# Designs tried in a protein design run: peptides against a protein of PDB entry 5OK6. Part 190

Target 1, 215 residues: chain A of PDB entry 5OK6
Amino acid sequence: ELPGLDSQWRQIENGESGRERPLRAGESWFLVEKHWYKQWEAYVQGGDQDSSTFPGCINNATLFQDEINWRLKEGLVEGEDYVLLPAAAWHYLVSWYGLEHGQPPIERKVIELPNIQKVEVYPVELLLVRHNDLGKSHTVQFSHTDSIGLVLRTARERFLVEPQEDTRLWAKNSEGSLDRLYDTHITVLDAALETGQLIIMETRKKDGTWPSAQL

## One batch from the design tools (peptide; made by RFdiffusion4, then SolubleMPNN)

Design b2_p29_6_s4 (from b2_p29_6, 11 letters changed)
Fold by OpenDDE base, seed 3:
Formats: sequence, C-alpha cells, structure tokens
Structure b2_p29_6_s4 (fold): chain B 215 residues (1-215), chain A 29 residues (1-29)
Amino acid sequence: as target 1 above (215 residues)
Amino acid sequence: DAAARAAEEERRKKREEKRKKTLAELLAP
C-alpha cells in the first residue's frame, strides 16, 4: 500500500535512507530513470494521491542499451539521465510502485576514490583468456578499486587453475603488444585497465619455464 | 638496454596519463 505523499517525500529525499544520505564504501545504490523520478516528485509534491500525475511502475528501459545482457548505455549522466538512490529508498519505491516486468534493478557499489566516495556506475569489464587458448574469453566485471591480485585470482578460478600452479597476467595494450602486470597490489585504475581490454593469464610450465620466455 | 628503459618510461607515462583521465571521468559531476 502507498504511504501518504508527504511520507514518501520524506522517506526518499530527507530520510535516514534518503537520496542525500552520505555515501559509504561498499554499499549498494540503485539507478532510477530521471523522467520517472521527476514524475514521482511531481506526484508527491502535488498533494493529491488521486491526481493524473501518478508515475506508474519504475521503468529504466531508456538506460539500457540491450535487454539481453542489460548493459547500460554509455555516457549516462547523473541528474540528467538517472538519479541514484540508496538501497532502502530503492526498495521502498519498488514496493510502492513496482518495477517494469522483466527489468533487473540497476545496482551499483560505492567505491573509495582519492579523497571521495562515488557510486561506480560503470565497472570495468575485462576479457580474461588463457595464453594457450586465446579464443575462449571470459568477460568479468571489476571495480576500478579492485587490485590486480583480485583479477589474477578471478582468472585462476575461472580457468580452474590448481593451487600449486604459478600464474601471471599480461594486458594487451592499444598498440597490440603485451604489457606484463608485475605489481599485483595496484588497482585496476592504477594499471589503467579499460572495458573490453584483453587480459592474458599465463601458466608456468611443469618444467619451471614460462611459455612467453620460449617465444 | 637504454632504448628498452626509454620505452618502459614512455609506457609508464602513458599509463599515468590514462589513469588521470579515467579518474577525472569518475569524478565528473
């Protein structure tokens, strides 16, 4: 059941779990399409629950580039294309108005950047491959704040590498050559890795040699 | 050796520039 209009406004805008609450690293926030949100604002500010300004169910269709993988369109801008809500506020709106049938929620995480928290709307999608089978890629999402060590662990898991096997990463650069990722403690951001970039996991041979050293 | 070091330094600079650009994009309003 819909709460009173003033209660809705207070809960979503000014409540403890409102839109303007401080960001906390690791928390989930959700995208809401801007036109829907503005329609909701007009509805609750109008003071008449029976008005023709009822927003209907949340529909984020215009934010997606496809309905198969539910990828966001590139270049979306906060405050212009979408509004960010904390998890509690999102769940309130979904419970009150519903979400368009078949659409997934657009959940994103708060990350810690130098001197500021931000909701990471566009995580980095890397193409993970093995050195011996470049034709079989695994697309995996990472935060800009994730370590290269996490990328390596994730690659090892995806390729079912045994714990005793030694592995290392290479990144294909814009020139088409391979740059070795030596430091596993730096972040994806520090390594300047980008969406769509090919990351090659090399496995050490049983003889103790690296495949790349024999080329 | 000197050429290899120069090439690595150039790659480092390019990565740093790219990192700064990405960070600026992440911090954009």
Scores: peptide ipSAE 0.527, ipTM 0.891, DockQ to the pose 0.689
Fold by OpenDDE base, seed 1:
Structure b2_p29_6_s4 (fold): chain B 215 residues (1-215), chain A 29 residues (1-29)
Amino acid sequence: as target 1 above (215 residues)
Amino acid sequence: DAAARAAEEERRKKREEKRKKTLAELLAP
């Protein structure tokens, strides 16, 4: 059963626990398509539960690029295309109105940037490859706040590299050359890595030489 | 090699500019 319209509004728009809640790093927030949300606002503000302004189930179809991978469209803008809700508010709306059949929730994490928290709507998708097989890529998502060390560990795991094997990373830059990722303590943001960028994992040879030193 | 050092400094500068751009995009409403 749907709660009263005023109760719905207070629950979702409450500045302490709702849409205006302060962002906290590591917390989950969810995207809601803007038109649906505006329809919901109009419905609950209208004061008539039997109104023709009933929003129906949440439908985020217009935010997705495809229904296979459920990747977001590029260039979506907060406040124009979608609104962000904290997990509690999202789960209330889903429980009251439902989510369109087959659609996954669009969950995103709050990240810590210099002097501000933001919901990271677009994590960085990197193409991980081995130096000896550039044709076999693993696409992996990372936060801009993730370390290069995490990227290296993830690459080692995906390629089943044994602990005794020594590895290092290169990034293909915009000029088409390779930049060595020396410092593994800096972030993806600090390294200026971007979605679609090729990251090459080099493995040290058994003779102790690096493949790149022989090029 | 002075030329190699200059090239590395230019690459560093480009990365810093790109980082600043990406950060600005992340901070945009």
Scores: peptide ipSAE 0.532, ipTM 0.892, DockQ to the pose 0.699
Fold by OpenDDE base, seed 2:
Structure b2_p29_6_s4 (fold): chain B 215 residues (1-215), chain A 29 residues (1-29)
Amino acid sequence: as target 1 above (215 residues)
Amino acid sequence: DAAARAAEEERRKKREEKRKKTLAELLAP
């Protein structure tokens, strides 16, 4: 059931879980398409629930690049293309107005950067491969704040590597050169890994040698 | 090899520049 217009405004804009609340690391926030949100603002500020300004169902279609993987378009800007809402506010709006049929919510996490929290709208998508089968990639999303150690563990899990097998990572540069990821404690950001970058997992041979030592 | 060292230094600089750019993008309002 749709609450009163003043109640809606208070819950979404000025509530304890409103749009302007402080960010906290690890929290989920959601993207809402800017035009829809502005239509909603006009509706609830108009004071007439029967007005022609009713926003209808939330429709984020213009934010998506495709309807298969539901990838966001590149270069979206907060306050211009979308607004960010806390999970509670998002769930209220969805319960009141609905979400367009078939569209997933656009959920993102708050991350801790130096001296500031931010909603990470664009996580890093890495292409994980094995050194002996470069044609079979697994696309996996990581936070910029995730460690290289997590990338390695994720690669081991995806490729069903046994616990006793020794592995290491290489990053392929745009120029075709390979950089070995020696330090597993640094972050994806510190390693300067980018979306679409190929990450090669090398497995140590039974004889104790590395495949790359023979190249 | 001086050439190999120079190439590695150039790659390091490029990584540092990429990191700085990405961080600036993440911190942008």
Scores: peptide ipSAE 0.540, ipTM 0.896, DockQ to the pose 0.824
Fold by OpenDDE base, seed 5:
Structure b2_p29_6_s4 (fold): chain B 215 residues (1-215), chain A 29 residues (1-29)
Amino acid sequence: as target 1 above (215 residues)
Amino acid sequence: DAAARAAEEERRKKREEKRKKTLAELLAP
């Protein structure tokens, strides 16, 4: 059952636990399509629960590029295309109005950048491949704040690399050449890795040599 | 090798520029 309109407004829009709450690194926030949210605002501010301004179920369809992988459209802008809600506020709205059938929630994490917290709406999608099979890629999502070490561990896991096998990473740059990712302690951001970039995992040969000449 | 060092320095500069661009995009409203 829907709570009173004033109660809904206070629960979602408050500055402590609602839309205006401070960002905290590691917390989950959710995207809500802007037109739906504005319809909800008009409904709860109207003061009539039987109003024709009832927003219906949350529908984020216009934010998605595809309904297969549920990727977001590029170039979406906060406050124009969507609003961000903390997990508690999102779950209240879903409980009250429902989510469109078949749509996943658009969950994103707060990340720590130099001197600011931001909701990372567009994490980096990397194409992970093995040096001996460049045609079989695994698309994996990473935060800009994730380490190259995490990318390497993830690649090893996806390709079922045994613990005794030595591996290293190469990134294909915009010029088509390969840059070796020597420092595994720097972040995806520091390494300037981007969505759609090919990351090659090289495995050391049994003779102790590297197959780099085949890359 | 001086040419190899120059090439690596150029790649480093390009990565730094790209990092700055990405950071600016992340910090945009």
Scores: peptide ipSAE 0.536, ipTM 0.893, DockQ to the pose 0.709

Design b2_p29_7_s1 (from b2_p29_7, 14 letters changed)
Fold by OpenDDE base, seed 1:
Structure b2_p29_7_s1 (fold): chain B 215 residues (1-215), chain A 29 residues (1-29)
Amino acid sequence: as target 1 above (215 residues)
Amino acid sequence: SEADELLAKLKKEAKKKREERRKKEEEEK
């Protein structure tokens, strides 16, 4: 059942669950397509429930690059292409209007940057490979705030590396050079890792030598 | 947004530091 128009406005725009609430690290926020949101604003501000301004179900189709992997288009801009809502507000809108059939919600996490919080709309997608099989990649998403240690652990898990095996990471540059990721305590951001970048996991040989020392 | 600008700045600074480290490692070889 749809609540009154004034109640809808208050729940979504104002209060502890409203779009203007402070960002908190680790919380989930959701993207809503901007034109739909503006249509909803016009509807609830118009005061007529039977108005031709009824927004219908939430449809985020214009935000997706494809309907197979449900990846976002590149270069989307907050306030122009989409609006960010906290989880409570998103769930209210979905319960009132529905979400287009088959579309997944676009959930994103709040990350902590130096002195500011941000909803991370575009996490870093890395291509994880083993040094001995560069043709077999695993695409994995990481936050800019995730440590290189987490990237290494994730790579070890994906490649079923035994606990006793020593591993290290290399990042391939666009120019083809390789940078060794020595410090596992720095973040993906501080390591300057980018979406689509190849990350090579090297495993130490049983003889105690590294494969890269022979290249 | 301020946060977007900060993230872009931090990315640029991180990239620069990585390039500087690479150049140093290349000069030491």
Scores: peptide ipSAE 0.589, ipTM 0.910, DockQ to the pose 0.919
Fold by OpenDDE base, seed 3:
Structure b2_p29_7_s1 (fold): chain B 215 residues (1-215), chain A 29 residues (1-29)
Amino acid sequence: as target 1 above (215 residues)
Amino acid sequence: SEADELLAKLKKEAKKKREERRKKEEEEK
C-alpha cells in the first residue's frame, strides 16, 4: 500500500535520510530518471492519490546505453537526466511504485575527493590483459579512488596468478606507448587511467627475468 | 557541480603529470 502523499514527500526529501542528506564515503546512492522523479513530485504535491499524475513504476530506460550490459549513456547530467537518492529513499520508492521489469537498479558509491564527497556515476572501466595474451581482456570497473595495488590484485585474481608469482602493470597509451605503473599506492585518478584503457599485467619468468626486458 | 569540476581538474592535472614524467624519462634515455 502506498503511504500518504505527505509521508512520501517527507521520506524522500527530508534532510536527514532523504535526497538532501549529506554524502558519506562508501555509501550507496541510486539514480532515478529525471522525468519519472518530476512526475512523482507532481503526484505527491498534488494532494490527490487518485490523480492522473500517478508516476507508475520507476523506468530508467533512457539512462541506459543498452539492455545487455546495462551501461549508462555517456554525458548524463545530475538534475537534468537523473536524480540521486540514498539507498533508503530508493528502496522506499521501489517498494511503493516498483521498478520496470528486467531493469537493474543503478547503484553508485560515494567517493572521497579532496575536501568533498561525490557519487561516482562513472567509475573507470579498465581492460585487463596478460602480457602473453593481449587478445583476452577482462573489463573491470574501478573507482577513481581505488589504488593501483587494487588493480594489480584484481588482475592477479582474474588471471589466477599464484601467490608466489611476481607481477607488475603497464598502461597502454592511445599513442601505443607503454607507461609502467611503478607506484602501487597511488590512485587510478592519480595514475591518470582512463575508461577503455588497456592495462597489461606482466608476470615475472621462472628465470627471474621480465618478458618486457626482451622486447 | 563543484565536485564534478574538481574531479575534472584532478584528472587533467594527473594526465599532465604523467605526460611530463614520460617526457622526462624519454629525455633521460
Scores: peptide ipSAE 0.580, ipTM 0.906, DockQ to the pose 0.937
Fold by OpenDDE base, seed 2:
Structure b2_p29_7_s1 (fold): chain B 215 residues (1-215), chain A 29 residues (1-29)
Amino acid sequence: as target 1 above (215 residues)
Amino acid sequence: SEADELLAKLKKEAKKKREERRKKEEEEK
């Protein structure tokens, strides 16, 4: 059942628990298509529950590039294309109005940048490959704040690398050069890794040599 | 947003730092 219009507005827009509440690192926020959200605002501000301004189900279709992988369109802008809601507010709206059938929620995490928090709408998609089979890539999403160590662990897991096998990462640049990722404590951001970048996991040979030493 | 601008700045700085590391590694070979 839908709460009263004033109660809906207070619940969603309340600065303590609603849209305007402070961001906290690690929290989940959700994208809502801007037109739907504006329609909802008009509905609850109109004071008439029988109004023709009823927003219907949440429909984020315009935010998706495709309905197969549910990737977001590139270049979406907060406040223009979408609104960010904290998990509690999102779940209230979904419970009241529903979400369009078959659409997944667009969940994103708050990340910590120097002196500011941000909802990371576009995480970094890396193409993980083994040095001996560059044709078999695993696309994996990482936060800009994730460590290179996490990328390496994820690559090892995806390729079923045994614990005793020694591995290291290389980043392939657009010009074809390879940068070794020596420091595993730096972030994806600090390593300047970009979406679509090929990350090569090199496995040490049984003789103790590295494959790259022969290149 | 301020956060978007900061992220863009940090990406640019990180890229520059990577390029500088690469040049040093090439000079040491």
Scores: peptide ipSAE 0.584, ipTM 0.910, DockQ to the pose 0.869
Fold by OpenDDE base, seed 4:
Structure b2_p29_7_s1 (fold): chain B 215 residues (1-215), chain A 29 residues (1-29)
Amino acid sequence: as target 1 above (215 residues)
Amino acid sequence: SEADELLAKLKKEAKKKREERRKKEEEEK
């Protein structure tokens, strides 16, 4: 059952789980298409539950590039294309109005940057490959705040690397050059890794040599 | 947003720092 219009407004805008609440690192926030959200605002502010301004089900279709992988369109802007809601507020709206059938929620995490928190709408999608089989790629999402060490561990897991095998990473630049990722303690951001970038995992040979030393 | 601008700045700085490291490594060879 839908709560009263004033209760909806207070819960979503001004509550402890309201849209304007402080961001906290690690929390989940959700994207809502702006036109739908504005329609909802108009509906609950109108004071008439039977109003023709009823927003219907949440539909984020315009935010997606495709309905196969449910990737977001590039260049979406907060406050222009979408609004961000805390998890609790999102779940309230979904419970009240529903979500378009078959459409996944657009969940994103709050990350910590120097002196500010941000909802990371666009995590870094890396293309992981092995040095000996560049044709088999694994696409994996990482936060800008994730370490290169995590990227390496993830690559090892995806390629079923045995614990005793030594591995290292290379990043392929757009110019075709390869940069070795020596420091595994720096973040994806600090390493300047970008979405769509090829990350090559090199495995040390049994003779103790590296394959790249022969290139 | 301020956070978006900061992230963009940090990305630019990281990229520049990577390019500078690469140039130094090439000059030392």
Scores: peptide ipSAE 0.589, ipTM 0.910, DockQ to the pose 0.912

Design b2_p29_7_s2 (from b2_p29_7, 17 letters changed)
Fold by OpenDDE base, seed 3:
Structure b2_p29_7_s2 (fold): chain B 215 residues (1-215), chain A 29 residues (1-29)
Amino acid sequence: as target 1 above (215 residues)
Amino acid sequence: SEADELLKKLKEEAKERRKKRLEELRKLE
């Protein structure tokens, strides 16, 4: 059952627990398409539950560039294309109005930047490959705040690398050169890794040599 | 937003640091 319109407004827009609440690092927030949200605002502010302004199911279709991988369009702007809601508020709206069938929620994490929190709408998508099979890539999303160590662990897991096997990462630069990621403690941001960048996992040979040393 | 601008700035700074590092490595080769 739908709550009263005033209750809906207070639940979603309340600055303590709603849209305007402070961001907290590690929390999940969700994107809602702006036009739908504005229609919902008009509906609940209108005070008439039988109004033609009923927003219907949440539909974020216009935010997606494809319905296969459910990637967001590039260049979306908060307040223009979408609004951000904390998880609780999002789940309330979904429970009240539903989400378009088959459409995934657009969940994003709050990250900590120097002196400010941000919902990371565009995490970094890296193309993970093995040095001996560059044609088989795994696309994986990472936060700008994730460590290179996490990227390496993720690559090892995806490629089913045994614990006893030694591995290291290389980043392919735009100029085509390979840059070894020596420091695994720096972040994806610090390493200046970009979406679509090829990250090559090299596995040490049984003879103790690295494949790259034979080039 | 302020946070968006900060992230953009940090990315640009990281790119410049990377560029400088790569240039320095090239000089050592």
Scores: peptide ipSAE 0.561, ipTM 0.898, DockQ to the pose 0.939
Fold by OpenDDE base, seed 4:
Structure b2_p29_7_s2 (fold): chain B 215 residues (1-215), chain A 29 residues (1-29)
Amino acid sequence: as target 1 above (215 residues)
Amino acid sequence: SEADELLKKLKEEAKERRKKRLEELRKLE
């Protein structure tokens, strides 16, 4: 059952727990298509539950590039294309109005930047490959704040590398050159890694030599 | 937003640092 219109407004727009509450690192927020949200605002502010302004099910279709991988369109802008809601508020709206059938929620994490928190709408998608099998890529999402060490661990896991095997990463530059990621403590952001960038995991040979040393 | 601009700035700075590092490495080869 839908709660009263005033209750809906308070629950979603409440400054303590609603849309305008402070961000906390690691928490989940959700995107809502702007036009739907504005229609909802008009509906609950109108005071008439039988109003023709009823927003219907949440439909974020216009935010997606495709319905196969459910990737967001590039260049979406907060406040213009979508509104960000904390998890609790999102779940209330979904409970009240529903989400378009088959459409996944657009969940994003709050990240910590210097002196500010941000909902990371566009995490970095890296193409992970092994040095000896460049044709088998694993696309994995990383935060800009994730370490290169995490990228390496993730690559090792995806390629089922045994704990005793030694590995290192190379990034393929836009110019085609390879740059070794020596420092595993820096972030994806600091390493200037970008979406779609090829990251090559090199495995040390049993003889203790690196494959790249023979190239 | 302020956060978007900051992230953009940080990305640009990281790219520039990477570029300079690569150029310096090439000069040493």
Scores: peptide ipSAE 0.564, ipTM 0.899, DockQ to the pose 0.946
Fold by OpenDDE base, seed 2:
Structure b2_p29_7_s2 (fold): chain B 215 residues (1-215), chain A 29 residues (1-29)
Amino acid sequence: as target 1 above (215 residues)
Amino acid sequence: SEADELLKKLKEEAKERRKKRLEELRKLE
């Protein structure tokens, strides 16, 4: 059963746990398609539960570029294309109205930038490969705030690298040159890594030499 | 948003730093 309209509005829009609450780093927020949300606003503000303004199930279809990988369209703008809700508010709306069948929630994390928090709608998708098998890539999402060290650890895990094996990363540049990611403490952002960029994990040879030293 | 603009700026700055580093590496080759 749907809560009263005023109760819905207060639950979703209140400053403590609703849409207007402060962002906190590491928290999950969810995208809701703007037109649906505006329809919901009109419904709950109208004061008539039997009105023709009932929003129906949440449908974020217009935010996706495809229904296979469920990737977001590029260039979506907060307040124009979507609204952001904290997890609690999202779950309330889903429980009340439902989510379109087969459509995944659009969950995103709050990241910390210098002196400001942001919901990271577009994380960086990197193509991880091994130096000896460039044809087999693993696409992995990283935050701009993730360290190169995390990228390396993730690559090691995906490629089942043994703990005793030494590894390092190279980024392939647009010009085809390879740039060694020697500083593992900098972030993906600081390293200027971009979505779709090839990241090559090099494994040290048993003789203690690096494969790249022979290129 | 302010945060979006900041992120864009930080990305651009990082890209420029990378570009300079790559240019320096090419001079050593």
Scores: peptide ipSAE 0.563, ipTM 0.900, DockQ to the pose 0.936; fails the geometry check
Fold by OpenDDE base, seed 1:
Structure b2_p29_7_s2 (fold): chain B 215 residues (1-215), chain A 29 residues (1-29)
Amino acid sequence: as target 1 above (215 residues)
Amino acid sequence: SEADELLKKLKEEAKERRKKRLEELRKLE
């Protein structure tokens, strides 16, 4: 059942689990469409539970680019298009008002940047391919804070590479040039990898030579 | 936000470093 309007407002905006609580790296936050949230604020501040300002079910439809893959639209802005809520606050709102049928929650992780935390709304989507089959790509999401080593391990797993096989990564640039990712300890951010970028996994030959050395 | 601006800055700095590296590689070709 719905709590009292004042209780809802305090729980979501000013509580220990409210929208203003500090960000913590690794925690999950959720996006709520801005107009719905503003309607909810007006409803709970109005003091009349039977008012015409009832927000109805949470509907994030305007945030999605498509209803197949449920990708977010590009260029969404916090405070204009959406509000970020901690997991606890999100779950309260869903329990009180419901979520539009068929829509997934928009869950995002807090990442650590130098001296500041951020909810990573747009992780990096990389196209992973093998050097010998550029036509078969696997799209995988990575955090900007993930290491190139993690990208390599993920590629090895997706392509079922045996533990004894040696592999390395190349990034394809927009100009078509290939840049070898030598340092596996740097992050996706530091490597300047971008969404939609092709990442080529090269496997060492049985003779100990690399395929790229023959190109 | 401050965090958004920082992320944008860090991305641009990383892109510039990559650009310089690629230019150096092209000179070696």
Scores: peptide ipSAE 0.566, ipTM 0.901, DockQ to the pose 0.939

